# Peptides against a protein of PDB entry 4CIC: the designs that were tried, part 23

Target 1, 148 residues: chain A of PDB entry 4CIC
Amino acid sequence: KVSTKGHYGVQAMFDLAQHFGEGPVSLKSIAERQGLSEPYLEQLIAVLRKAGLVKSVRGAQGGYILAREPRDIKVGDIIRVLEGPIAPVESVSQDDPEHSLKFDFSVTKSVWEKVKKSIEEVLDSITLADMLKDAEEAQMAQGYMYYI
Target 2, 147 residues: chain B of PDB entry 4CIC
Amino acid sequence: KVSTKGHYGVQAMFDLAQHFGEGPVSLKSIAERQGLSEPYLEQLIAVLRKAGLVKSVRGAQGGYILAREPRDIKVGDIIRVLEGPIAPVESVSQDDPEHSLKFDFSVTKSVWEKVKKSIEEVLDSITLADMLKDAEEAQMAQGYMYY

## One batch from the design tools (peptide; made by RFdiffusion4, then SolubleMPNN)

Design b1_p10_2_s1 (from b1_p10_2, 8 letters changed)
Fold by OpenDDE base, seed 4:
Structure b1_p10_2_s1 (fold): chain B 148 residues (1-148), chain C 147 residues (1-147), chain A 10 residues (1-10)
Amino acid sequence: as target 1 above (148 residues)
Amino acid sequence: as target 2 above (147 residues)
Amino acid sequence: KESAFLLAGE
């Protein structure tokens, strides 16, 4: 499962993509539009900035922008930055050494590796530009449904 | 992510698949082979039994068997029984009502639905019989590397 | 780094 952090991170990055080319966006405005707490968003943006996905713009109209074009940012890139490697199974916390019999059952491991690969392929196939396009298409479809 | 419960559940079901046709297997023996605590395994087996994936056999040589042939049990079936529906995103716990602004952003939701579909397709494409075959092939490959 | 893709079990 994508964590709440990953989910909100993708949401915040998508908000920045929607405003790409319009100049810097304040964290407050992103938080308000996306229904996120500003402090939580600040933590997410700090990580994304450090990873080079977001840039901070200084000045009176300061804020944040995407560091790359929406087409050059995959959902997989965002998730890897926020959550690390995509793991289909929770790492059995090394904390319980007794039940951590590392029976790395090669067969069960192979199942999870297949799941991992599939998730990676999906997330790496979707860019922020694809998401923007999907949003536009959805808005057009809603507009047409109101006129029918 | 598949929880520890799902992971160990698949492992336990695979153990039962390896012994399918040999009669009932004790929980103790499964626990020992799979490196699981017997009490934990008992909880997993109880859920799997209730879902009709495992049968309890009574008697002096009692234990558990798969309720269906290994080919008729998908990994996806096991995961759905143990964890419920495959959700690619953690359900934002309804517990914080203030930040649960359900902006079900249709676009972000669509991303997660694509991930969900992909996971389901993979897990539903793998049966316990497929896992048995993979294990046999792996054992043969190891045997050939020693020659 | 704990892999964050936790399927939150209900």
Scores: peptide ipSAE 0.062, ipTM 0.807, DockQ to the pose 0.524; fails the geometry check
Fold by OpenDDE base, seed 5:
Structure b1_p10_2_s1 (fold): chain B 148 residues (1-148), chain C 147 residues (1-147), chain A 10 residues (1-10)
Amino acid sequence: as target 1 above (148 residues)
Amino acid sequence: as target 2 above (147 residues)
Amino acid sequence: KESAFLLAGE
């Protein structure tokens, strides 16, 4: 399960993608649109900035922008930055060497590795540009329903 | 992320699969082999039993057995019983109607739905029989390395 | 850093 942190991180990055090319967006405006706590968003943005996914712009129209084009940011990139490596199971602490030696452990581990790979493939297949396109298509579909 | 509950549930069910056809297995023996707390395993088994994945056998050789053949139990079935529906994101409470109306919410939701579907497909593609086969293959491979 | 990918059951 993607944590609230990962979820809101993707929402915030998507908001920045929607405004890409329009200049810097204030954290306040993102928080308002996405229904996020501004202090919480500040923490998320700090991590995303440190990872080079977001840039801070200073000045009277200061705020944040995507550091890369929406097509060059995968959902998987955002999740890895915020959550670390995608782990399908809570790492039963690799620290129990006794569990690593059990044959049964290897088989169950392989199941979770398959799940991990599948999640990674999905998240790495979706860019912010894909999300923008999906949003546009959904908006067009809604617009057509009002004209019928 | 599969919880500890889901993880240990799969381990316990796999242990029962390894002993399928050999008769009932005691919770104590499962706990010892899998490195699980017996009280914790009792709780897991109670849920699995209620869901019809495990049967309790009474008597001098009492214990638990799989309620179905290993080929008829998917990892996804075990996870759904123990965890409920696979949710890739903590359901931001569906109770906030204000979030549901936002177009942005729909797009992000679609991402998580794709993740959910992918997880479900993987977990539903793996049976306890597949796990048994993988275990046998791994054991054979280890045996060949010692010769 | 503990991977916070928690499957919240309902």
Scores: peptide ipSAE 0.070, ipTM 0.811, DockQ to the pose 0.530; fails the geometry check
Fold by OpenDDE base, seed 1:
Structure b1_p10_2_s1 (fold): chain B 148 residues (1-148), chain C 147 residues (1-147), chain A 10 residues (1-10)
Amino acid sequence: as target 1 above (148 residues)
Amino acid sequence: as target 2 above (147 residues)
Amino acid sequence: KESAFLLAGE
């Protein structure tokens, strides 16, 4: 599962993508449009900024912009920044060394590695530009449903 | 992420697959081989049994067996039984209706649906028989490294 | 670092 952090991070980045080229957007405006708390969004944006996915613009009309074009930002990039490496299983806490019968669960581990790889491939195959396109297509489809 | 329950469930089912055709295995033996607590394994096995993936055999040499051949049990079947439907994102608790600006996050939802589908495809592409084969291949490879 | 993708069952 993508954490709430990853989910909202993608949502916030998508909002920035929708406004790409229009200049800086305020955190308040993003929060309002995406149904996020401003303090939570501030934390997300801070991480995304540090990772170089978002830029802060100073001034009266300041705010945030994507640091790269939407086509150059993968969903996987956002998730890796916010959540770290994709892990399909929780690392069983190494803490109790005694009952660590290190059964070399190499085979079960391989299953989870396959899942991980699949998730990574999917997330790395989707850019913010792809998401923008999907949104446009969805809006057009809705528009046509009103004309029928 | 697969929960601990899903992880250990797959491990337990794989143990049963390794002993398929050898008769019933005791929970104790599975627990020992798989590094699982017996009480926890009992809970897992109860769920798996109820779902028809495992059978209980009664008697002095009783225990558990796979209810189907290893080739007929997908990892996805085990995960769905233990964890339910694969959800790539936690359902944001619907609880606070007021700030549910139902922003139709249709696009973000579609991303997660793609992830879900991908996970399902992977898990449904792997059977316990595939896992057995992988284990055999790994053992052979280790044997060759000693030569 | 808690790994991010939790498949939490319902």
Scores: peptide ipSAE 0.072, ipTM 0.803, DockQ to the pose 0.546; fails the geometry check
Fold by OpenDDE base, seed 2:
Structure b1_p10_2_s1 (fold): chain B 148 residues (1-148), chain C 147 residues (1-147), chain A 10 residues (1-10)
Amino acid sequence: as target 1 above (148 residues)
Amino acid sequence: as target 2 above (147 residues)
Amino acid sequence: KESAFLLAGE
């Protein structure tokens, strides 16, 4: 499962993508639209800013913007920043000596590596620009359903 | 992440696959080879048996066998039995009414659905027979490095 | 760093 942190991180970044080119967006406005607490969003934005995915703008109309164009930010980049490397299985910490005799069967590891690779390929194939396009197409489809 | 339960479940099923056709294997022997506690393995085997992936054999040489051939058991089948449906995102339980206003943006859901589909395709493409073949190839490769 | 994708057991 993608953690709540990863999920809401992608939502917050997508909100910033929807406003890309319109200037800085306040954390308050993002929190309200995404149904997030402002303190929680502040923590997410701090991590994303440190990673260079988001930029803070100071001033009377201060807030946050994407640091890059939506086409230059992959979903995989957001997830890796917030959650670290995509690991399909918990690396059993070497620290539990009693569970140390895990025959790390090379064969079972290969299964999880295949899963990892597949997840990475999917997440690295989707940009914020792709998500914007999908949202526009969905809105158009809904609009047509109301006119028919 | 695959839970410890899913991970060890696949290991236990793979151990049974390695002994397929040799007769029943005791839980004790599986636990010893896989580095699992016997009580933990008993819980896993109970679930796998109820799902029809494992069969109990009674008698002096009693134990467990795969209920199907290794080629007829996918890794995805084992994971679904032990952990339920593959969910890439926690379904926020409907029970927290305050988190109810999640604008479940259809677009973010579509991303997670693509991830789910990809995981399912991988896990459903790998059988216990494929794992046995990979193990044999790895042993042969190690044997050739010693010669 | 806790890994991003936790399956159902947590």
Scores: peptide ipSAE 0.065, ipTM 0.809, DockQ to the pose 0.579; fails the geometry check

Design b1_p10_2_s2 (from b1_p10_2, 7 letters changed)
Fold by OpenDDE base, seed 3:
Structure b1_p10_2_s2 (fold): chain B 148 residues (1-148), chain C 147 residues (1-147), chain A 10 residues (1-10)
Amino acid sequence: as target 1 above (148 residues)
Amino acid sequence: as target 2 above (147 residues)
Amino acid sequence: KESALTLADD
């Protein structure tokens, strides 16, 4: 599962992509549009900024912008920044030393590695630019349904 | 992430697949071979049995068997039984009504649906028979490295 | 119904 953090992170980054080239966007405006709490968004943006996916602009019209073009940011990049490496299996916490028989049965591990690879391929195949295009297509389709 | 439940469930089912045709396997023996607690395995097996993936055999040599041939059990079937539908995103709990703005942005949702589909395709492409074959190949490869 | 595949690192 992509965590709520990953989910909201992608939403926030997508909002910034929608405003790319229009200048800095305030966290407040992102929070309002995306239905996120501003404090939670601040935490996400801090991580994304540290990772170099977002830039802060200072001033009266300050805020945040994407650090790269939407086409140069994959969904996978956002997820890796917010959640770390894509892991399809919960790491059995090492904390119960006795029964943590790492029966990492090579065969079962290979199943999860295949799942991981598949997830990575999907997330790395989708850019913020692809998402923008999909949004435009959806908006056009809705517009056409009102004219029918 | 496949939960620990899903992970161990696949391991337990794979153990039963390795013994398929040999008769019933005790939970104790599965637990020992797979490094699982017997009580935890009992919970997993109960769910798998209820779903019709495992059968219980009664008697002195009783235990559990796969309810179907290994080729007829997909990893995806096991995961769906143990964890439910494959969902790549945590359902934002409906419990906070005010800020549960279901900004189910159709676009972001579509990303997760693509991930879901990809996971399902992978898990549904792998049977317990495929896993058995992979294990045999790995064992043979190890045997050839010793010679 | 907690959905199955959580990518969240512990």
Scores: peptide ipSAE 0.036, ipTM 0.802, DockQ to the pose 0.180; fails the geometry check
Fold by OpenDDE base, seed 1:
Structure b1_p10_2_s2 (fold): chain B 148 residues (1-148), chain C 147 residues (1-147), chain A 10 residues (1-10)
Amino acid sequence: as target 1 above (148 residues)
Amino acid sequence: as target 2 above (147 residues)
Amino acid sequence: KESALTLADD
C-alpha cells in the first residue's frame, strides 16, 4: 500500500499540477482543496521541495509551484521521494541473528521483486500530465451526464 | 508491502508444494525448514485450511498437504486468503465525517486502482508450480557454478 | 478485512 504520506503527496502534487502556469499556490489553498491539514501539507511540501519537485516562490503572492512541467513528474517520482524505494514486503527485521536460519528464500523473494517491479512500472507510467488529462475527461463525462 | 503474514503464508505454502505428493508434512518440519515459529505457522495453516488451500491429514504420520495441485494455487489466492483484498492505499479511516470534504479524489483513486490491478495481475500470474520451477532452475544454476 | 498489502515505510 502507498502510505498516507504518499497518497496525500500525490494529491498535493496534483493540485499544483492543476494550477501549473497560474503562478504560486498557497499551502492554505492546497490544504483547503485537497482536504489536508496545513501543518501536514507543510511537511510534505518541505520534502517535495528538498527533492526538487516543488519550488517555493517568495513574495506577497508567494507559495509553491511545480519545479518541472506536469509531464516531467511521474507518480513514481513523488512516491520514491516521500516513501523511498518501493518495497512490496516488509523487511523482516534481521534483528534476531540467532534464528536467522538463512533459508535462501530466493524464490519467495523473487515473487516480491516481481510485485515491486510491477508497481514501479505502473507508477512510472503515470505522470501528473496524465492525471490532468484523466481529470479533464472525467469532468467532460460528468458534464455529458447532466445533459442526458 | 505484503504483510509478514502474507510473506510467511507464501513460504509455508511453497514448502507444502515442494513436498506435494510425498504425503503429509508436519508443522514442525515446515517451521524448521521455513524459519517460522510453530505457533505462528499453526495460525497461518488454520486460516489456509479454512480457506480450502490446505488439508489436514490425521494419524501418526499426520500433518498437512496442499488441498490442490501447486499449479492450481496462485500466490494471489494465498495473499487474498491471508490478507483479504489487495488494497494499494490504506483506506483513510472514514471516521472523521466532518472534514470529509468529499473531494472527488477520483483521479488519485484511479492511480491506486491501477496499482491494485497490477499487483493482482502479478500475484495471479504466479502459481506454486511456477515457484517450484523457479527453485529448480535456481538449483541447476548453482550446480553449474560449481562446475 | 483491510488489505495488508501496504507499501509500508521501511
Scores: peptide ipSAE 0.038, ipTM 0.801, DockQ to the pose 0.162; fails the geometry check
Fold by OpenDDE base, seed 5:
Structure b1_p10_2_s2 (fold): chain B 148 residues (1-148), chain C 147 residues (1-147), chain A 10 residues (1-10)
Amino acid sequence: as target 1 above (148 residues)
Amino acid sequence: as target 2 above (147 residues)
Amino acid sequence: KESALTLADD
């Protein structure tokens, strides 16, 4: 499972992508639209800002913007920033060197590495721009259903 | 992340696969080889047995065996039995209908569905027989490095 | 029931 942190981080970044080019968005407005607590969102945005995915704008119209174009931000980038490396298995503590030497450990590890690679490939194949496009397509599809 | 339960479940099932055709394996022997606590393994095996992936054999040579051939057990089957459906995101409580109606929720959901599908495809593409083969290949490769 | 492949930190 993507953590709640990763999930809400992607939602917040997507909200910023929807407003890209419109100027700074307040955390309050993001929180309201995404159904997030503002304090929780502040923590997420702080991490995302430190990673250079988000910029803070100061002033009367202050808030946050994407630091890059939506096409240049992968979902995988957001997840890695918020959660670290995609690990398909809880790090069985690398601290037990005895488990690392077991042949069985190597085979099971290879399974999880395949899962990891697959997840990474998917998340790195989806940009915020792709999400925006999917949103537009879904909105158009809904619009067509109301006109029939 | 695959839970510890899923991880150890796959290890236990792989141990049973390595001994497939040799007769019943005791939980104690699996626990010792896999570095698992016997009580924890008992809980895992109980679930796996209930799901029909493992059979218990009674008697002096009692223990557990795979209920199916290693080729007929996918890693995905083991994971689904132990952990339920693969969910790439914590179920944001479907109980908040207000979140379900937001268009943004739909788009983010589609991302996670793609991740889910990808994970399922990988886990369903790997059988215990594939794992056995990989183990044999790795063992041969190690043997060749020592000569 | 927390599903198996939790990429999420439970």
Scores: peptide ipSAE 0.043, ipTM 0.813, DockQ to the pose 0.176; fails the geometry check
Fold by OpenDDE base, seed 2:
Structure b1_p10_2_s2 (fold): chain B 148 residues (1-148), chain C 147 residues (1-147), chain A 10 residues (1-10)
Amino acid sequence: as target 1 above (148 residues)
Amino acid sequence: as target 2 above (147 residues)
Amino acid sequence: KESALTLADD
């Protein structure tokens, strides 16, 4: 499962992508639109800013913007920043020595590496620009269903 | 992440695949080879048996066998039995009504559905027979490095 | 750094 942190991080970044080129967006407005608490969003934005995916703009019309164009931000980049490397299996912590006879059967490890690679390929194939396009297409399709 | 339950379930099923055709294997012997507690393995085997992936054999040489040939058991089948449907995002439990205004933005949902489909395709493409073949090839490669 | 994509419900 993508964590709640990864899920809401992608939603917040997508909200910023929808407003890209319109200037800075306040955290309050993002929180209201995405159904997030402002304190939780502040924590997410702090991590995303440190990673160079978001910029803070200061002033009376201050807020946040994407640090790059939507086409230059992959979903995989957002997930890796918020959650770290994609690991399909819990790295059994080295700390329980009794569970240490992990026969790291090379074969089972190979299965999980294939899963990891597949997830990475999907997440690295989707940009915020692709998500914007999909949203526009979905809105147009809904609009046509109401006019028919 | 695949849970510890899913991970050890695949290991236990792979152990049974390695002994397929040799007769019943005791839970004790599987637990010893896989580094699992016998009580934990009993719980896993109970679920796998109920799902029809494993059979119990009774008698003096009793134990467990695969209920099907290794080629007829996918890794995805084992994971679905032990963990349920592959869900790439936590289904926010319906129980917290205040978090209920999940704008299930159709677009973000579509991303997670693509991830789900990709995981399912990989896990459903790998059988226990494929894993046996990979193990044999790895052993042969190690053997050739020693000669 | 704890790995991101947890497939299992903890």
Scores: peptide ipSAE 0.042, ipTM 0.810, DockQ to the pose 0.537; fails the geometry check

Design b1_p10_2_s3 (from b1_p10_2, 7 letters changed)
Fold by OpenDDE base, seed 3:
Structure b1_p10_2_s3 (fold): chain B 148 residues (1-148), chain C 147 residues (1-147), chain A 10 residues (1-10)
Amino acid sequence: as target 1 above (148 residues)
Amino acid sequence: as target 2 above (147 residues)
Amino acid sequence: KESALTLAEE
């Protein structure tokens, strides 16, 4: 599963994508729109900024912007920054050598590697620009339903 | 991530597949071969048995067998039995209505649905028979490297 | 019902 961190990270990045080209947005405004706690969002944004996906703008109208165009940011990039490598299986903590899965049988490992690859391919195929387009199409579809 | 439960469940089911047609295997023998604790394996097997993927055989040579042929058991079936529906995102506990993800924005949800579908397709494409074949091919490849 | 596939933090 994508953690809550990954989920909210994608939501926050998508909010920034929706405002791309409009200038910096405040964390408060993102938190309000996305239903996130401001302190939690601050932690996410700090990680995303360090990874170079987000930029901070200083000043009275300061806030955050995407560091790249929405088309140049994959969902997979956001997830890797926030959660690290996409792992399909819970890594049994390496710290208990006695209960280390000694029998990481190559065949069962190959199943999880196939799952990993599939997840990576999906997440790397979706950009923030693709998400923006999907949102526009959904809004247009809703607009048409209100006029019918 | 597939939980440890799902991972070990697939390992245990694969062990049973390797012994399919040889009669019942003891939980102890599975636990020893797969590096699992016997109590943990007993919990897994209880769930798998209730779901009809495993059968218990009684007697002195009693134990467990697959309830179906290896070709008739998908990895996805094992995971669904042990873990429930494949969900790509952690379900935020429904219990805190104040912090409920009010903005399950349809677009972000669609991303996770695509991930879910992809995982399901992969896990439903792999049977225990496919895993047996892969193991045989790997053993043959190792055998040829030693000659 | 907690949905099963959690990406555990490494």
Scores: peptide ipSAE 0.039, ipTM 0.805, DockQ to the pose 0.171; fails the geometry check
Fold by OpenDDE base, seed 4:
Structure b1_p10_2_s3 (fold): chain B 148 residues (1-148), chain C 147 residues (1-147), chain A 10 residues (1-10)
Amino acid sequence: as target 1 above (148 residues)
Amino acid sequence: as target 2 above (147 residues)
Amino acid sequence: KESALTLAEE
């Protein structure tokens, strides 16, 4: 599962993508649109900024922008920044060091590696530009359903 | 992520697959081989049994067996039994019901649905029989490296 | 770094 942090991080980045080229947006405005607490969003944005996915703009109309074009930011990039490497299994090693017996059976490990690879391929195949396009198509489809 | 429960459940099911056709195995023997606590394994096996993936055999040589052939048990079946539906995102709804604002934006949801589908396809493509074959191939490869 | 894709236990 993508953590809440990853989920909200993708939402916040998508909000910034929707406003890309319009100038800096305030964290308050993102928080309001995405239904996030402003303090929580500040923490997410701080991580994303440090990773070079967002930029802070200073001034009276200050705020945040994407550091790259939406086409140059993959969902996988956002998730890796917020959550670290995509791992399909929780590392068993942290909770019970005594019963973390060495038999991470090569076979079970290979199953999880296949899952990992599949998740990575999906997340790396989706850009913020793809998400923008999907949003536009969904809006068009809703518009057409109201006129039918 | 697959939970610890899902991870250990797949290990326990794989152990039962390795002994399939040899008769019932004790939980103690599975626990020892897989490095699991016996009480924890009992809980896993109880769930797996209720779902019809394992059978309990009674008697002096009692224990557990797979309820189906290894080829008829997908990793996805084990995970769904132990963890429920494969969800790519933690349900935001449980921790803060007030801030679980309704805007599960259709677009972000579609991303997670694509991830879900991809995970399901992988886990449903792997059977316990495939895992047995992979184990045999790995053992053969190790044997050839020693020569 | 704890791996982030947790299957939330319902």
Scores: peptide ipSAE 0.037, ipTM 0.806, DockQ to the pose 0.521; fails the geometry check
Fold by OpenDDE base, seed 5:
Structure b1_p10_2_s3 (fold): chain B 148 residues (1-148), chain C 147 residues (1-147), chain A 10 residues (1-10)
Amino acid sequence: as target 1 above (148 residues)
Amino acid sequence: as target 2 above (147 residues)
Amino acid sequence: KESALTLAEE
């Protein structure tokens, strides 16, 4: 599972993508729209800002913006920033050198590496721009259902 | 991340696959080979047995066997039995009806559904027989490095 | 029920 942190991080970044080009968005407004705790969102945004995915804008209309265009931010980038490298297995402590020597460990490791690669490929194939497009398409589809 | 439970479950099932056709394997022997706690392995095996992936054999040579051939057990089957459905996101409580109505929730959900599908496809593409083959190939490759 | 494949944060 993507952690709650990764999930909410993607939601917050998607909210910023929806407002990209409209100027800075307040954390309060993101929190309200996404149903997030503002203090929790502040922590997420701090990490995302440090990683250069988000910029803080100061002033009367202060807030946050995406630091890059939505097309230049992958979901995988957000997840890696918030959660680190995608690991398909809980780190069975790489520190158990006794497990590293077991042949069985190598085979099971290869399974998890395949899972990791698959997750990475999916998350790296989806940009915030793709998410925006999917949102627009879904909204259009709903709009057409009300007119029939 | 696959939980420790899923990880050790796959290891235990793989150990049983390596001994498939050789008769029942004791939990003690699996625990020793896999570096698992025997009490923890007992809990895993109980779940796997209840799901019909493992059979208990009674008698002097008692223990456990795979309930199906290694080719008929996917890694995905083991994971689903031990951990339930693969969920790419922690269940943000589906019970928050307010989140379900947000359009943004639907888009983010679709991302996680794609991740889920991808994980399922990978785990369902790997059988215990595939793992056995990979093990044999790796052992042969190591053997050739020493000669 | 915490479902299986958690991409746990490290």
Scores: peptide ipSAE 0.054, ipTM 0.813, DockQ to the pose 0.181; fails the geometry check
Fold by OpenDDE base, seed 2:
Structure b1_p10_2_s3 (fold): chain B 148 residues (1-148), chain C 147 residues (1-147), chain A 10 residues (1-10)
Amino acid sequence: as target 1 above (148 residues)
Amino acid sequence: as target 2 above (147 residues)
Amino acid sequence: KESALTLAEE
């Protein structure tokens, strides 16, 4: 499962993509549109900024922008920044020696590596630009349903 | 992430697959080989038995066997039995109404559905028989490194 | 760094 942090991180980045080229967006406006607390969004944006996915703009119309074009940001990049490497199994914490998976069953490990690779391929195949296109297509489809 | 429960469930089912056709295996012997506590394994086996993936055999040589051939059990079947449906995002518990994802952003949902489908396709493409074959090939490769 | 995709225990 993608954590709530990863999920909301993708939503916040998508909100910034929808406003790309319109100038800086305030955290307050993103929080209101995405149904997030402003303090929670501040923490997410701080991590995304440190990773170079978001830029802060200072001034009277200050706020945040994408640091790159939507086509140059993969969903996989956002998830890796917020959550770290995609791992399909929790590493049994080395701290519980009694539950230490002594048997690194090479076979079970290979199953989880296949799952990992598949998730990475999907998340690295989707950009914020692809998400923008999908949103436009969905809005057009809804518009046609009201006119029929 | 597959939980520890899902991970150990696959290991226990794979242990039963390695002994398929040899008769019933005791929970004690599985627990010893897999490095699991016997009480934890009893809980896993109870769920797997209720789902019809494992059978209990009674008698002097009592224990557990796979209910189906290794080729007829997918890794995805084991995970769905132990963890439920593969969900790529945590359902925000309905119990926190303030964190209710009001905006079902159809677009973000579509991303997670693609991830779900990809995981399901992988886990449903791997059987316990495939895992047995991979283990045999790995053992042969190690044997050839010693010669 | 805890890994991103956690299948939550329901």
Scores: peptide ipSAE 0.041, ipTM 0.809, DockQ to the pose 0.564

